# Ledger of designs, part 21: peptides against a protein of PDB entry 3KDP

Target 1, 230 residues: chain A of PDB entry 3KDP
Amino acid sequence: PFLIFIIANIPLPLGTVTILCIDLGTDMVPAISLAYEQAESDIMKRQPRNPKTDKLVNEQLISMAYGQIGMIQALGGFFTYFVILAENGFLPIHLLGLRVNWDDRWINDVEDSYGQQWTYEQRKIVEFTCHTPFFVTIVVVQWADLVICKTRRNSVFQQGMKNKILIFGLFEETALAAFLSYCPGMGVALRMYPLKPTWWFCAFPYSLLIFVYDEVRKLIIRRRPGGWVE

## One batch from the design tools (peptide; aimed at target 1 K196)

Design b2_p15_2 (made by RFdiffusion4)
Pose (drawn by RFdiffusion4):
Structure b2_p15_2 (pose): chain A 230 residues (1-230), chain P 15 residues (1-15)
Amino acid sequence: as target 1 above (230 residues)
Amino acid sequence: EELEEVRENYEWISE
């Protein structure tokens, strides 16, 4: 988001104070939750790891959290900023520029994609209404995430969901977001504004994509263990 | 009609 905010001079989809709600808020508990994960094989049957090679964090990993499942999380995140605004007038393209004027506190008269003229606080209350559900499609996608950052070889049907804590992290993470969006206050405190029902289910095909993609990876590996995918 | 829908959505958001 902050990257395109520079590219397409677009209204900032995800705000800063909004970001310290992911890893400090919704994400904390779900992550703490993996540490409670049983194995995937006789670990005490493999030679000891080797401090020089096979590091904790590596190429093959960053190529995943950033290069892959990371992007698909954003394509889902933007897609609903694109919906929040068009379902409210600003059909996408009439966005490729606004910021310069949009962020102006004096230009209270700005054309949308119909003719309607918006003030400042009038359209910002939509910009923050844009954060509030980017902040969701992010939590929504992190369901499909918290469930495939669960195993690294086994299908979720081979390992199952016996993690009676990770599941809590879900119910929390999700509900926490709703409370962070409906309590009389989170708006005037966090630029968090209540959402309309149709609004939550945006990232859903995307959460389910992240899900399906990861499952198919593991399968390949288990069918071709020395192959390219692994 | 499309302008009225935009205005209704705005009124809902502002409430």

Design b2_p15_2_s1 (made by RFdiffusion4, then SolubleMPNN; from b2_p15_2, 8 letters changed)
Fold by OpenDDE base, seed 4:
Structure b2_p15_2_s1 (fold): chain B 230 residues (1-230), chain A 15 residues (1-15)
Amino acid sequence: as target 1 above (230 residues)
Amino acid sequence: SKIEEVKENLEWLLS
């Protein structure tokens, strides 16, 4: 999100502190899952054809898969961001390059896509309105990522530990999302305004997309072992 | 105005 913010010079879709909360709170679970999967693989004494090469290849493939999932997650978040801004008069194309003027407190006549002028205060209200739904979208999409982690090859053999990690991860992410979204003072502290629970469901199509993507990936791997998709 | 519409939308969006 921050990279796109810089590259596209769009209004900040998600606060840096909130991004940090995601990285520290939610991204740890996949990392833990990966660590356990590696440990499980080691415990199973799987005789790889070439331990060093196969391990390295597998790590690269896993990293690539996580990167792809992360991109889909980002797309989901940005979709929510663009929807909210569009509903508030700022079409996606108009947001490109707008950041400089958007963040300038002294400019009180920033025009939206319909020629309506927005004061700094008004713009910031809209921006902060985007933060919570964006964050929630990321969390909901990450639920799918956690489920994917559960369904990895090694998870079939040791479902128990992975299930506990999955449940814990789902709980942690949901609790964090609820805390950041609805705890009193978070609107002031993190510029995250509370939102109606219905917005939690806006991310579900993207969660489904990630799930389908992973299932297709797994299907390809099963049909074409040794392919680049592994 | 569009701003008023946005305000209404925000009121709907926010809990």
Scores: peptide ipSAE 0.010, ipTM 0.354, DockQ to the pose 0.358
OpenDDE base, seeds 1, 2, 3, 5: peptide ipSAE 0.007, 0.006, 0.000, 0.000; ipTM 0.223, 0.229, 0.255, 0.317; seeds 1, 2 fail the geometry check

Design b2_p15_2_s2 (made by RFdiffusion4, then SolubleMPNN; from b2_p15_2, 8 letters changed)
Fold by OpenDDE base, seed 1:
Formats: sequence, C-alpha cells, structure tokens
Structure b2_p15_2_s2 (fold): chain B 230 residues (1-230), chain A 15 residues (1-15)
Amino acid sequence: as target 1 above (230 residues)
Amino acid sequence: DEVEKVRKNLEWLLS
C-alpha cells in the first residue's frame, strides 16, 4: 500500500500503525498456522528425499503465503479504498497526483471529481475513514487466502479445516478487526475510525473471487499436472 | 453524529 501511495501519489490508504497491526497482529498467527498445517495427503505419504534439507512446506507454499497473499491483500485493500473514496466523490483517476494538495492543511478547496470542495479536515476524515475498512478488508481477504494456501494441489474442501491454529488465527484476526473498528479511542490512537458493519462485506466478493480463482487453478493443476498454471 | 465524532477526533489529532 505504501509503495502505491508513493508511486501514484494518492492519499495514504493505510497508515503505518495500521500496517504494523496487520504485520504483527494479523499475519503472525496465520504464519504460524501454516507451519502446523497438515500437509497434502499426497505429500504426507511421501518421505522427504533428504530429511535435513527437504521441507514439507515447499518454497511455492512460502511464496504463496508471503508473496501472493500480500499482493492479493493489497489489491483487496485498494479496492475498498477506491470504493470508499469514490463513494465520497473521489474517483480513482482523480486521486492520481492529488496527495500533495490533499496533505496540505492550508488548501481547503480541493475539488473532488464532481467539483465539490473539501476542506483539509474533511479530506483527513475521509482518508482516515479508509484505514479501518482497508484493514478489515485485509482480514477478510486473509480468511480466503489462508484457506487456499493450505494446499498446493488439493481443493480446500478435500483438505478440510483441521488446523485448529488456523481457525484460532481467523478468530483472532476477526476479533482484532472488531476491536480496532469499534473500540472507543481507536480513531485517535490508531487513526482507525469506527466502521459501519456494511463495510465488512465490501471485501467479500473479492475474497470469494480469489477463492474461486484458486479452486479453479487447483482444478486445472489436478487435471493437467505439470502445466504452466502450477 | 458519527461525522461529528470523527470531526472531534480529527480536531484533536490535528491540534
């Protein structure tokens, strides 16, 4: 998110504190959960060729866990960010290059896509309004991402939800999201304003999409082992 | 009321 903030010169979609909450609060337990995840049935039946060097969790799973999940989470977060800003009159194209004026407290007439003028205070409100939904979106996306990362080849329906640590992680993330979203003072402390419950659903279509995508991917892998989709 | 709460929080933050 921060990289896109710099590159696109858009208003900050996610604060540093919120990022830290994600990294330390939401990603830690899931990462641990993956370490204790039951291997795919086909992998578990195979002894490592070299027990000292061969890991049950291959580099691809690690890449999915840290690389792909991060990218998907960012995309989901940005989706929510753009939806919120668009709902408030700032279309995505208008946000490009707007940061300088956006962050200038002396400019109180920044126009949105519809010609409405926004004071600095109003802009910061809408900016900070994005933080909590962005965070929640990441959590919701993580629900799907963690589930899909349980297996490389098998469907999640075949592997099941046997990892209690993963389940605990999902609850922890959800509880943390609820805490940060609704606990009094979080707007001041973390710049995370209270979230309307409806915003929890903003990420659901996206989460479902990636879930379906991954299941389709895995289906293709099962039907065409060694294909380019693997 | 929610906007007012946010405003107050923001005012505090920006003060």
Scores: peptide ipSAE 0.014, ipTM 0.421, DockQ to the pose 0.091
OpenDDE base, seeds 2, 3, 4, 5: peptide ipSAE 0.013, 0.005, 0.000, 0.005; ipTM 0.376, 0.321, 0.347, 0.330

Design b2_p15_2_s3 (made by RFdiffusion4, then SolubleMPNN; from b2_p15_2, 7 letters changed)
Fold by OpenDDE base, seed 4:
Structure b2_p15_2_s3 (fold): chain B 230 residues (1-230), chain A 15 residues (1-15)
Amino acid sequence: as target 1 above (230 residues)
Amino acid sequence: SKVEEVRENLEWLLS
């Protein structure tokens, strides 16, 4: 999100503190799940053809898959961001390059896509309104990531432990999202305004997309063992 | 007043 903020010069879709909360809160569980899966893979190894090369290749492929999932997650967040801003008069095309004027406190006549002028305070309210739904979207999309971790190739053998980790992860992420979204003072402390529960569903298409992507990936792996998708 | 109006509108949009 921050990279796109810099590259596209759009208004900040997600605050730094919120990003930190995601990285420290929500991303830990998938990482732990991956670590356990790796440990399971190490225990239930089919004998590798070449242990060093095959391990390195596999790590690269796994990293690539996670990178792709991360990109889809980001797209989901940005989708929510653009929807909110569009509903408030800022179409996506208009947001490109707008950051400089958007963040300038002395400019109180920034125009939206419909010619309406926005004061600095108004713009910041809209910006901060985006933070919570963006965060929630990421959390909801990460639910799919957790499910993917559960359903990975090696997870079939030790579903019990992975299920506990998955359930815990889902609970933790949801609790964190609820806390940050609805706890009194979060609007002031983290610039995260509360949102209606309906916005939790905005990310569901992307969660489904990730799920479908992973299932297709798994299907390809099953049909073509040793392929680049593994 | 304008800020409050925007806030109210946003609350409605997010409902």
Scores: peptide ipSAE 0.011, ipTM 0.356, DockQ to the pose 0.160
OpenDDE base, seeds 1, 2, 3, 5: peptide ipSAE 0.005, 0.005, 0.000, 0.007; ipTM 0.220, 0.297, 0.304, 0.337; seed 1 fails the geometry check

Design b2_p15_2_s4 (made by RFdiffusion4, then SolubleMPNN; from b2_p15_2, 10 letters changed)
Fold by OpenDDE base, seed 5:
Structure b2_p15_2_s4 (fold): chain B 230 residues (1-230), chain A 15 residues (1-15)
Amino acid sequence: as target 1 above (230 residues)
Amino acid sequence: SKVAQVRENMDWLLS
């Protein structure tokens, strides 16, 4: 997200507070879930045949998969960001290069795509309004991620959701998202303004994409054991 | 119509 902010010179899509909330609120529970989840896959139970290479290869494959999931999460967040800004008058093409004027507190007549003028204060409100939905989008996409983290081989339909820690994680992330979105004072304290309920749905296509991606990946692994997509 | 919707959204955002 930060790289796109720099390269495209768009208004800041994700604040430092939201980044911190992602790190603390969404990443810990999956890690705990993985630590206590019983391996049901033969791949996960397989001992390395060559300790010098096999462990390293497996770590690379796992890291690659999580990297890809992270990219899809980021794309989902950006999609939500662009939707919100477009609904408030700023079409994506208009945002390119706009950051310089956007962040200038002395310019109070920045025009959107529809000729509306935005004061600095108003622009900051819409900017900060994007931060919370970005975070919420990550949470919703992580619902799928939490489900798929259980195993690298078996389908979710085959494994089910039996992990109590995983279920706890889903509720924890959702509760955190709701708290940050709707608790009074979050706008002032954390620069996170309330969400329209409709904005929660922006993440759903990407959550589905994660799910489909993982199912396809697992299908390939089952058909080609020891493949490069593990 | 689109302009009106955007204006309404802006008003909601700033309320």
Scores: peptide ipSAE 0.288, ipTM 0.873, DockQ to the pose 0.736
OpenDDE base, seeds 1, 2, 3, 4: peptide ipSAE 0.017, 0.018, 0.016, 0.194; ipTM 0.414, 0.431, 0.448, 0.826

Design b2_p15_3 (made by RFdiffusion4)
Pose (drawn by RFdiffusion4):
Structure b2_p15_3 (pose): chain A 230 residues (1-230), chain P 15 residues (1-15)
Amino acid sequence: as target 1 above (230 residues)
Amino acid sequence: EEEEEQIEENEEYAE
C-alpha cells in the first residue's frame, strides 16, 4: 500500500497506525500458537541440523512469505479498497491521481465519478473506512495463512487441526478486529470505522486461494521429493 | 452510531 501510494498517487489504502494492529494485535496470538505444533515425522531419526547450511530463515522461505503467499495476500487487500471506494463512488481509475488533491484540507469540492462533491473529513471518513477493512481482508487472509504455516509437508488432512490453541488464535484474531471496529471509540482513536456486512467477505476468495495454492505445493513435493518444487 | 450514520449519509450522497 505505502508502495503504490507513491506509484499511482492513490489515496493511502493502509495507514501506519493501522499496521501496528497486525503484528501487535491480531497476529500475536495466532503466531504464538504454532509453537504448540506437534511434528510431521520421527525427527529424532534425522541427522542433526547443520549450523552453516540449512538456516532458520532462508532463500526458499523468503521466496514464500514475500514472493508468494505474501503477494496473494495483497491482491486481496487492495481488491476491497477498490470495492469500498467504487461502492461509494470513486470508480477505480478516477483514483489514479487524487492524493495530490485528495489529501488537501481546503479542496472541499472534489469530483468523484458521478459529480458528487466531497469535503475533507467527508472523504477521509471513507479513507479511514478504507483502512478499517484492509486491516480485515488482511486478518481474513491470515486464516488461510495461520493454517498453512501450520505444516510444511503434510496436507492439513494428513495432520489435521488438533491444535486446540491455534484455533483460539483464530477466533480471537478475527473477533478482535471486529471489536476494533465497532466499539464506540476505535474510530476517533484509531481511524477504525464500522463496516457493512457485505464488506467482510471480500478477501474470502483470496484466503481460499492462498489455501488451495499451498496445499497443492505440498502434494507435488510428496509426489516428487527431489523435484524442483521442493 | 454517529460514525455509522455519517458513513450511510456519505453512501447516499454518492448515489

Design b2_p15_3_s1 (made by RFdiffusion4, then SolubleMPNN; from b2_p15_3, 11 letters changed)
Fold by OpenDDE base, seed 2:
Structure b2_p15_3_s1 (fold): chain B 230 residues (1-230), chain A 15 residues (1-15)
Amino acid sequence: as target 1 above (230 residues)
Amino acid sequence: DELKKKLEEIREKSR
């Protein structure tokens, strides 16, 4: 998000405090939960591999896979961001290069895509309105990410949801998202204004995309052991 | 103007 903010010179889609909440709040417990996931049945049955070559290949493949998932996650966040701004009169193309004027408190006549002028305060309200849905989108997409990370090769349908700690992590993350989204005072404290409950569903297509992507990947791995997809 | 008013209401509720 920060890189796109700099490159495109668009209004900040996600606040610094919100990023910290993701890193320290929503990511930590799920990450710990994954450490307690039950071992895959097929891993225990695999023959020993060459530790040098196979470890390097696996690390590269894992890095690529999680990189791709991270990109999908970011796309989901930005999609939500652009939808909210578009609903408030700012089309994506109009946001390009707008940051300088957007962040200038002395400019109170910034025009949206339809010629409506926005004061600095009004613009900041819209900006902070985007922070919460962006955060929620990340959390919703992380649901799928956490579920698929429980196994490397087995389908979620085959492995099942047996890790109680992972389940707890999902609920904790969701509860935190709800708290940050709807608790009074969060708009002032964290620049996270409350959002309509319908925005929770905006991320579902991206969660599904990640899920389908991973299931297809795992299916290919099972059919072609030792391939480049694992 | 109506949109701006609604946004202000959201801001006030968040305080």
Scores: peptide ipSAE 0.022, ipTM 0.634, DockQ to the pose 0.107
OpenDDE base, seeds 1, 3, 4, 5: peptide ipSAE 0.022, 0.018, 0.017, 0.020; ipTM 0.600, 0.583, 0.570, 0.602

Design b2_p15_3_s2 (made by RFdiffusion4, then SolubleMPNN; from b2_p15_3, 11 letters changed)
Fold by OpenDDE base, seed 1:
Structure b2_p15_3_s2 (fold): chain B 230 residues (1-230), chain A 15 residues (1-15)
Amino acid sequence: as target 1 above (230 residues)
Amino acid sequence: DELMEKLEKIREKSK
């Protein structure tokens, strides 16, 4: 998120502190959960041919998976960010290069895509309004991502939710999201303003899409072993 | 609540 902020020169979609909360608060337990996840039955039944090389391959696969998850989460967050800003009159194209004027306290006539002028205070309110749903979106997408990452080839429905650590992680990140979204003072402390409950559902279609995509991917892998989709 | 009202006003203004 921060990289896109720099590259696109758009209003900050997610505060640094919030990013740290994601990295330290939401990703840690899931990462541990994945380490203790029950391996796929097909993997567990196969002893590594070469423990050193196979361990390295697994580490690379895990690293790649986490990289992909993070990218997908960021995309989901940005989607929510753009939806919120568009709903408030700022179309994505208009946001490009707007940051300098957006962050200037002395400019109180920044125009949106419809010619409406926004004061600095108004802009900051809408900016900080994006932080919470961005975070929540990441959490909701992470639910799907964590579930789908349980297996390389098998469907989630085949392996189930056996890892209590994962369940705890999902609970923790959800509780954290609720805390950050609704606890008084979070707007000042973390620049995360209270979220309408309906915004929790904004990420659900995206999360579902990722889930369906992964299930389809896994289905293809099962039907065509060694295909390019792996 | 005040923040929400303010946000709603902003949204109305932006429409």
Scores: peptide ipSAE 0.019, ipTM 0.584, DockQ to the pose 0.647
OpenDDE base, seeds 2, 3, 4, 5: peptide ipSAE 0.019, 0.014, 0.018, 0.018; ipTM 0.628, 0.488, 0.610, 0.602

Design b2_p15_3_s3 (made by RFdiffusion4, then SolubleMPNN; from b2_p15_3, 10 letters changed)
Fold by OpenDDE base, seed 5:
Structure b2_p15_3_s3 (fold): chain B 230 residues (1-230), chain A 15 residues (1-15)
Amino acid sequence: as target 1 above (230 residues)
Amino acid sequence: SELEKKLEEIREKSK
């Protein structure tokens, strides 16, 4: 998110405090959960050939968990961000390069894509309105992420959701998202204004996408061991 | 005016 903010010079889609909430509030419990994860049936049947390379948590799992899925999470967040701004009159193309004027409190006539002028206060309200759904989108996508990272080769349907810690983590991050989204004062304290409940569903296509992607990947791995998809 | 009302509502809810 930060890199896109700098490169595209768009209004800030996610605040620093919100980022900290993601790192501390949503990523810690999943990490602990994975440490206590039960061995996969296919892993249990395999003896490690090389202890240096055959780690339970290898580079492949790490790359999948933090690399590829992280990109999809960001895309989901930005999608929600652009949708909200578009609904308020700012089309994505119009946002490019707008940050400088957007953040200037002395400019009260920034025009949207339809020629409507926005005061500084109005712009900041809309910006902060985007922070909440961006965060919520990340949480919703993380639901699928946490589930798929539980296994390397086995389908979610085969392995199931038996890890109680993982389940607890999912509820914890969801509760945090609800708290930050709807608790009074969060707009002032964290720049996270209340979110319409309908926006929770905006991330579902992306959650489905990563789920399908991972299932297909795992299917390919099972059918073609040693392929490039591993 | 409708947008202003919506923005005001959001602001009030955030307090």
Scores: peptide ipSAE 0.020, ipTM 0.622, DockQ to the pose 0.108
OpenDDE base, seeds 1, 2, 3, 4: peptide ipSAE 0.019, 0.019, 0.018, 0.019; ipTM 0.603, 0.628, 0.601, 0.629

Design b2_p15_3_s4 (made by RFdiffusion4, then SolubleMPNN; from b2_p15_3, 11 letters changed)
Fold by OpenDDE base, seed 1:
Structure b2_p15_3_s4 (fold): chain B 230 residues (1-230), chain A 15 residues (1-15)
Amino acid sequence: as target 1 above (230 residues)
Amino acid sequence: DELMKKLEEIREKSK
């Protein structure tokens, strides 16, 4: 998120502190959960060729967890960010290069895509309004991503939710999201303003899409082993 | 609640 902020010169979609909360609060337990996740039945049946070098948890799963999940989460977050800003009159194209004026407290007539002028205070309110939904979106997307990362080839429905650590992680990140979203003072402390409960559902279609995509991907892998989809 | 009202006002202005 921060990289896109720099590259596109858009208003900050997610605060640094919030990013740290994600990294330390939401990703830690899931990462640990993956280490204790039950391996795929086909992997578990295979003894490591070299117990010293071969990990039961495929490095590809780790790559998915840290690389691919992070990317997908960011995409989901940005989707929510753009939706919120568009709902408030700022279309994505208009946001490009707007940061300089956006962050200038002395400019109180920044125009949105519809010619409405925004004061600095108004802009900051809408900016900080994006932070919480962005975070929540990451959490919701992470639910699906963590579940799909349990296996490389098997369907989630075949492996099930056996890892209590993962369940705990999902609970923890959800509780943290609720805390950050609704606890008084979070708007000041973390620049995360309270959001409507309906915003929790904004990410659900995206999360579902990712879930379906992964299930389809895995289905293709099972039907065509060694294909390019792996 | 006040924040939500303000946000709603902003949204209405932006339409």
Scores: peptide ipSAE 0.021, ipTM 0.587, DockQ to the pose 0.650
OpenDDE base, seeds 2, 3, 4, 5: peptide ipSAE 0.019, 0.018, 0.019, 0.019; ipTM 0.636, 0.583, 0.633, 0.624

Design b2_p15_4 (made by RFdiffusion4)
Pose (drawn by RFdiffusion4):
Structure b2_p15_4 (pose): chain A 230 residues (1-230), chain P 15 residues (1-15)
Amino acid sequence: as target 1 above (230 residues)
Amino acid sequence: EESEELEEIHEFAEE
């Protein structure tokens, strides 16, 4: 978001104070939750790890959280900023520029994609309405995430969901977001504005994509253990 | 109040 905010001079989809709600808010508990994960094999049957090679964080990992499942999480994140605005007028393209004027506190008269003229606080209360559900499609996609950052070889049907804590992290993470969006206050405190029902289910095909993609990875590996995918 | 502002904005967006 902050990257395209520079590229397409677009209205900032995800705000800063909004970000300290992911890893400090919704994300904390779900992550703490993996630490409670049983194994995937006789670990005490493998030679000890080797401090020089095979690090904790590495190429093959960053190539995943950033290069892959990371992007698919954004394509889903933007897609609903693109929906929040068009379902409210600003059909996408009439966005490729607004910021310069949009963020102006005096240019209370700005054409949308019909003719309607928006004030400042009038359209910002939509910009923040844009954060509030980017901040969701992010929590929504993190379901499919928190469930594939569960295992690294086993299909979820080989390992199952016996993690009676990780599941809590879900119910929390999700509901926390709703509370962070409906309580009389989160708006005037966090630029968090209530959402309309149709609004939540945006990232859903995307959460389910992230899900399906990861499952197919693991399968390949288990079919070809020395192959390229692994 | 926040919902009312949003409803006003939404109704303005439909007009």

Design b2_p15_4_s1 (made by RFdiffusion4, then SolubleMPNN; from b2_p15_4, 10 letters changed)
Fold by OpenDDE base, seed 2:
Structure b2_p15_4_s1 (fold): chain B 230 residues (1-230), chain A 15 residues (1-15)
Amino acid sequence: as target 1 above (230 residues)
Amino acid sequence: DYEKKLKEIEEKAKK
């Protein structure tokens, strides 16, 4: 999120404190839960061909998977961010390069995509309105990501939800999201304004698409081992 | 819907 903020020079989609809450509060328990995920039966039955090369390949695969998950989460968050700003009159193309004027408190005539002028206070309200749903979207996407990452080849339906630590992580993450979204004072403390409950469901189609895509991917892998889909 | 949201934002900005 921060890299896109710098490169595109757009209004800040997520506050720094909220990013820290994701890294330390939201991502930590899920990451631990994945470490304790029950290994696939097929993986455990495989003898390592070469312990050195197989370890290296596995570390690379884990690193790539983590990077891809992070990108997917960011994409979901930015989707929600752009939807909210578009609903408030700021189309994605118009946001490019707008940060300098957006953050200037002395400019009170920043125009949206429809020619409406926005004061500094109005702009900051819209910005802070984006922080909470961005965070919630990440959490909702993480539900799907954590579930799909529990197995490499087996379907979620075949492996089941046996990891109690993963389940606990999902509940903890959801509880944290609810706390940050609805606890009084979060708008001042974390610049996270209260979220309408409807925004929790905005990310669900996206999470479902990821889930379906991964299940299809795994199905192809099972039918054609060693294919390009791995 | 846009006009309603603008009014809501304006009301929030006044607080």
Scores: peptide ipSAE 0.019, ipTM 0.493, DockQ to the pose 0.142
OpenDDE base, seeds 1, 3, 4, 5: peptide ipSAE 0.015, 0.014, 0.013, 0.014; ipTM 0.485, 0.526, 0.501, 0.496

Design b2_p15_4_s2 (made by RFdiffusion4, then SolubleMPNN; from b2_p15_4, 9 letters changed)
Fold by OpenDDE base, seed 1:
Structure b2_p15_4_s2 (fold): chain B 230 residues (1-230), chain A 15 residues (1-15)
Amino acid sequence: as target 1 above (230 residues)
Amino acid sequence: DLEKKLEEIEEKARK
């Protein structure tokens, strides 16, 4: 998120503190849960032919998977960000290069895509209104990501939710999202304004899409072992 | 809530 903020010079979609809350609060338990996840029976039953090379390959695969997950989460967050800003009159194209004027306290006539003028305070409110939904979107997408990461080849429906640590992680990140979204003072402390309950559902189609995509991917892998989709 | 906040800001800006 921060990289796109710099590159596109758009209003900040997610505050630094919120990013830290994601990294430390939401990702830690899931990462631990994945470490304790019951490995696929087909992976665990196969002793590594070469423990050094196979460990390295696994570490690379895990790193790549986490990188991909992070990118997908960011895309989901940005989608929510753009939706919120578009609903408030700022189309994505208009946001490009707007940051300088957006962050200037002395400019109180920043125009949106429809010619409406926004004061600095109004702009900051809408900006901070994006932070909470962005975070919640990441959490909701992360639910799907954590579930799909349980297996490389098997469907989630085949393994089920056996890992109590994962369930705890999902609960923790959801509780954290609820806390950050609805606890009084979070708008001041973390620049996360209260979220309408409807925004929780904004991420669900995206989460579902990721889930379906991964299930289709896994289905293809199962039907065509050694394919390019692996 | 955002609309209410915007309205409050607009009311403050009009004063």
Scores: peptide ipSAE 0.020, ipTM 0.572, DockQ to the pose 0.188
OpenDDE base, seeds 2, 3, 4, 5: peptide ipSAE 0.018, 0.017, 0.015, 0.019; ipTM 0.581, 0.495, 0.571, 0.585

Design b2_p15_4_s3 (made by RFdiffusion4, then SolubleMPNN; from b2_p15_4, 8 letters changed)
Fold by OpenDDE base, seed 5:
Structure b2_p15_4_s3 (fold): chain B 230 residues (1-230), chain A 15 residues (1-15)
Amino acid sequence: as target 1 above (230 residues)
Amino acid sequence: SLREKLEEIEKKARE
């Protein structure tokens, strides 16, 4: 998200607080899940035919999968961001290069895509209105990760513990998202303005995409045992 | 609209 912000020079899609919440909240669940998977993979002493190469391949595959999921999450967040701004008169094309004028306090006549002028304060409210939905979108997309983990053919025991941890993590993330989104004063304190309930649904297509992606991946692995996707 | 809400907030802040 930050890279796109720099490259495209668009208004900031995520605030510092939301970034911190993502880093501290959302990233912990995958890390814990990976730690448990590694511990169980060690218990499943399938003697790796070649322990060094097979471990490396598995680690690379896992890292790639998580990287791809992270990209899809980011795309979902940006989608929500663009939708909100578009509803407020700023089409995506118009946002390109707008950051400089957007962040300038002395420019109170920034025009949207329809010729409407926006004051600095108005622009900042719109910007901050995007922060919460972006975070919420990530949380909703992470719900798909829970489903993905449940469908892995790993041991029932692994699925159980992983599911409990994931469910707890997702609950915490969702509760945090709800708190940040709807608690009075969060707009002033954290620059996270209240979110309309409809914005929660904007993430659903991306959750579905992640689910489909994982199912396709699993299907490929099943059809080609020992392939590079394993 | 968000704009209407903003205008209301601005109006209240000026009061």
Scores: peptide ipSAE 0.026, ipTM 0.611, DockQ to the pose 0.109
OpenDDE base, seeds 1, 2, 3, 4: peptide ipSAE 0.007, 0.023, 0.019, 0.022; ipTM 0.362, 0.594, 0.407, 0.583; seeds 1, 2 fail the geometry check

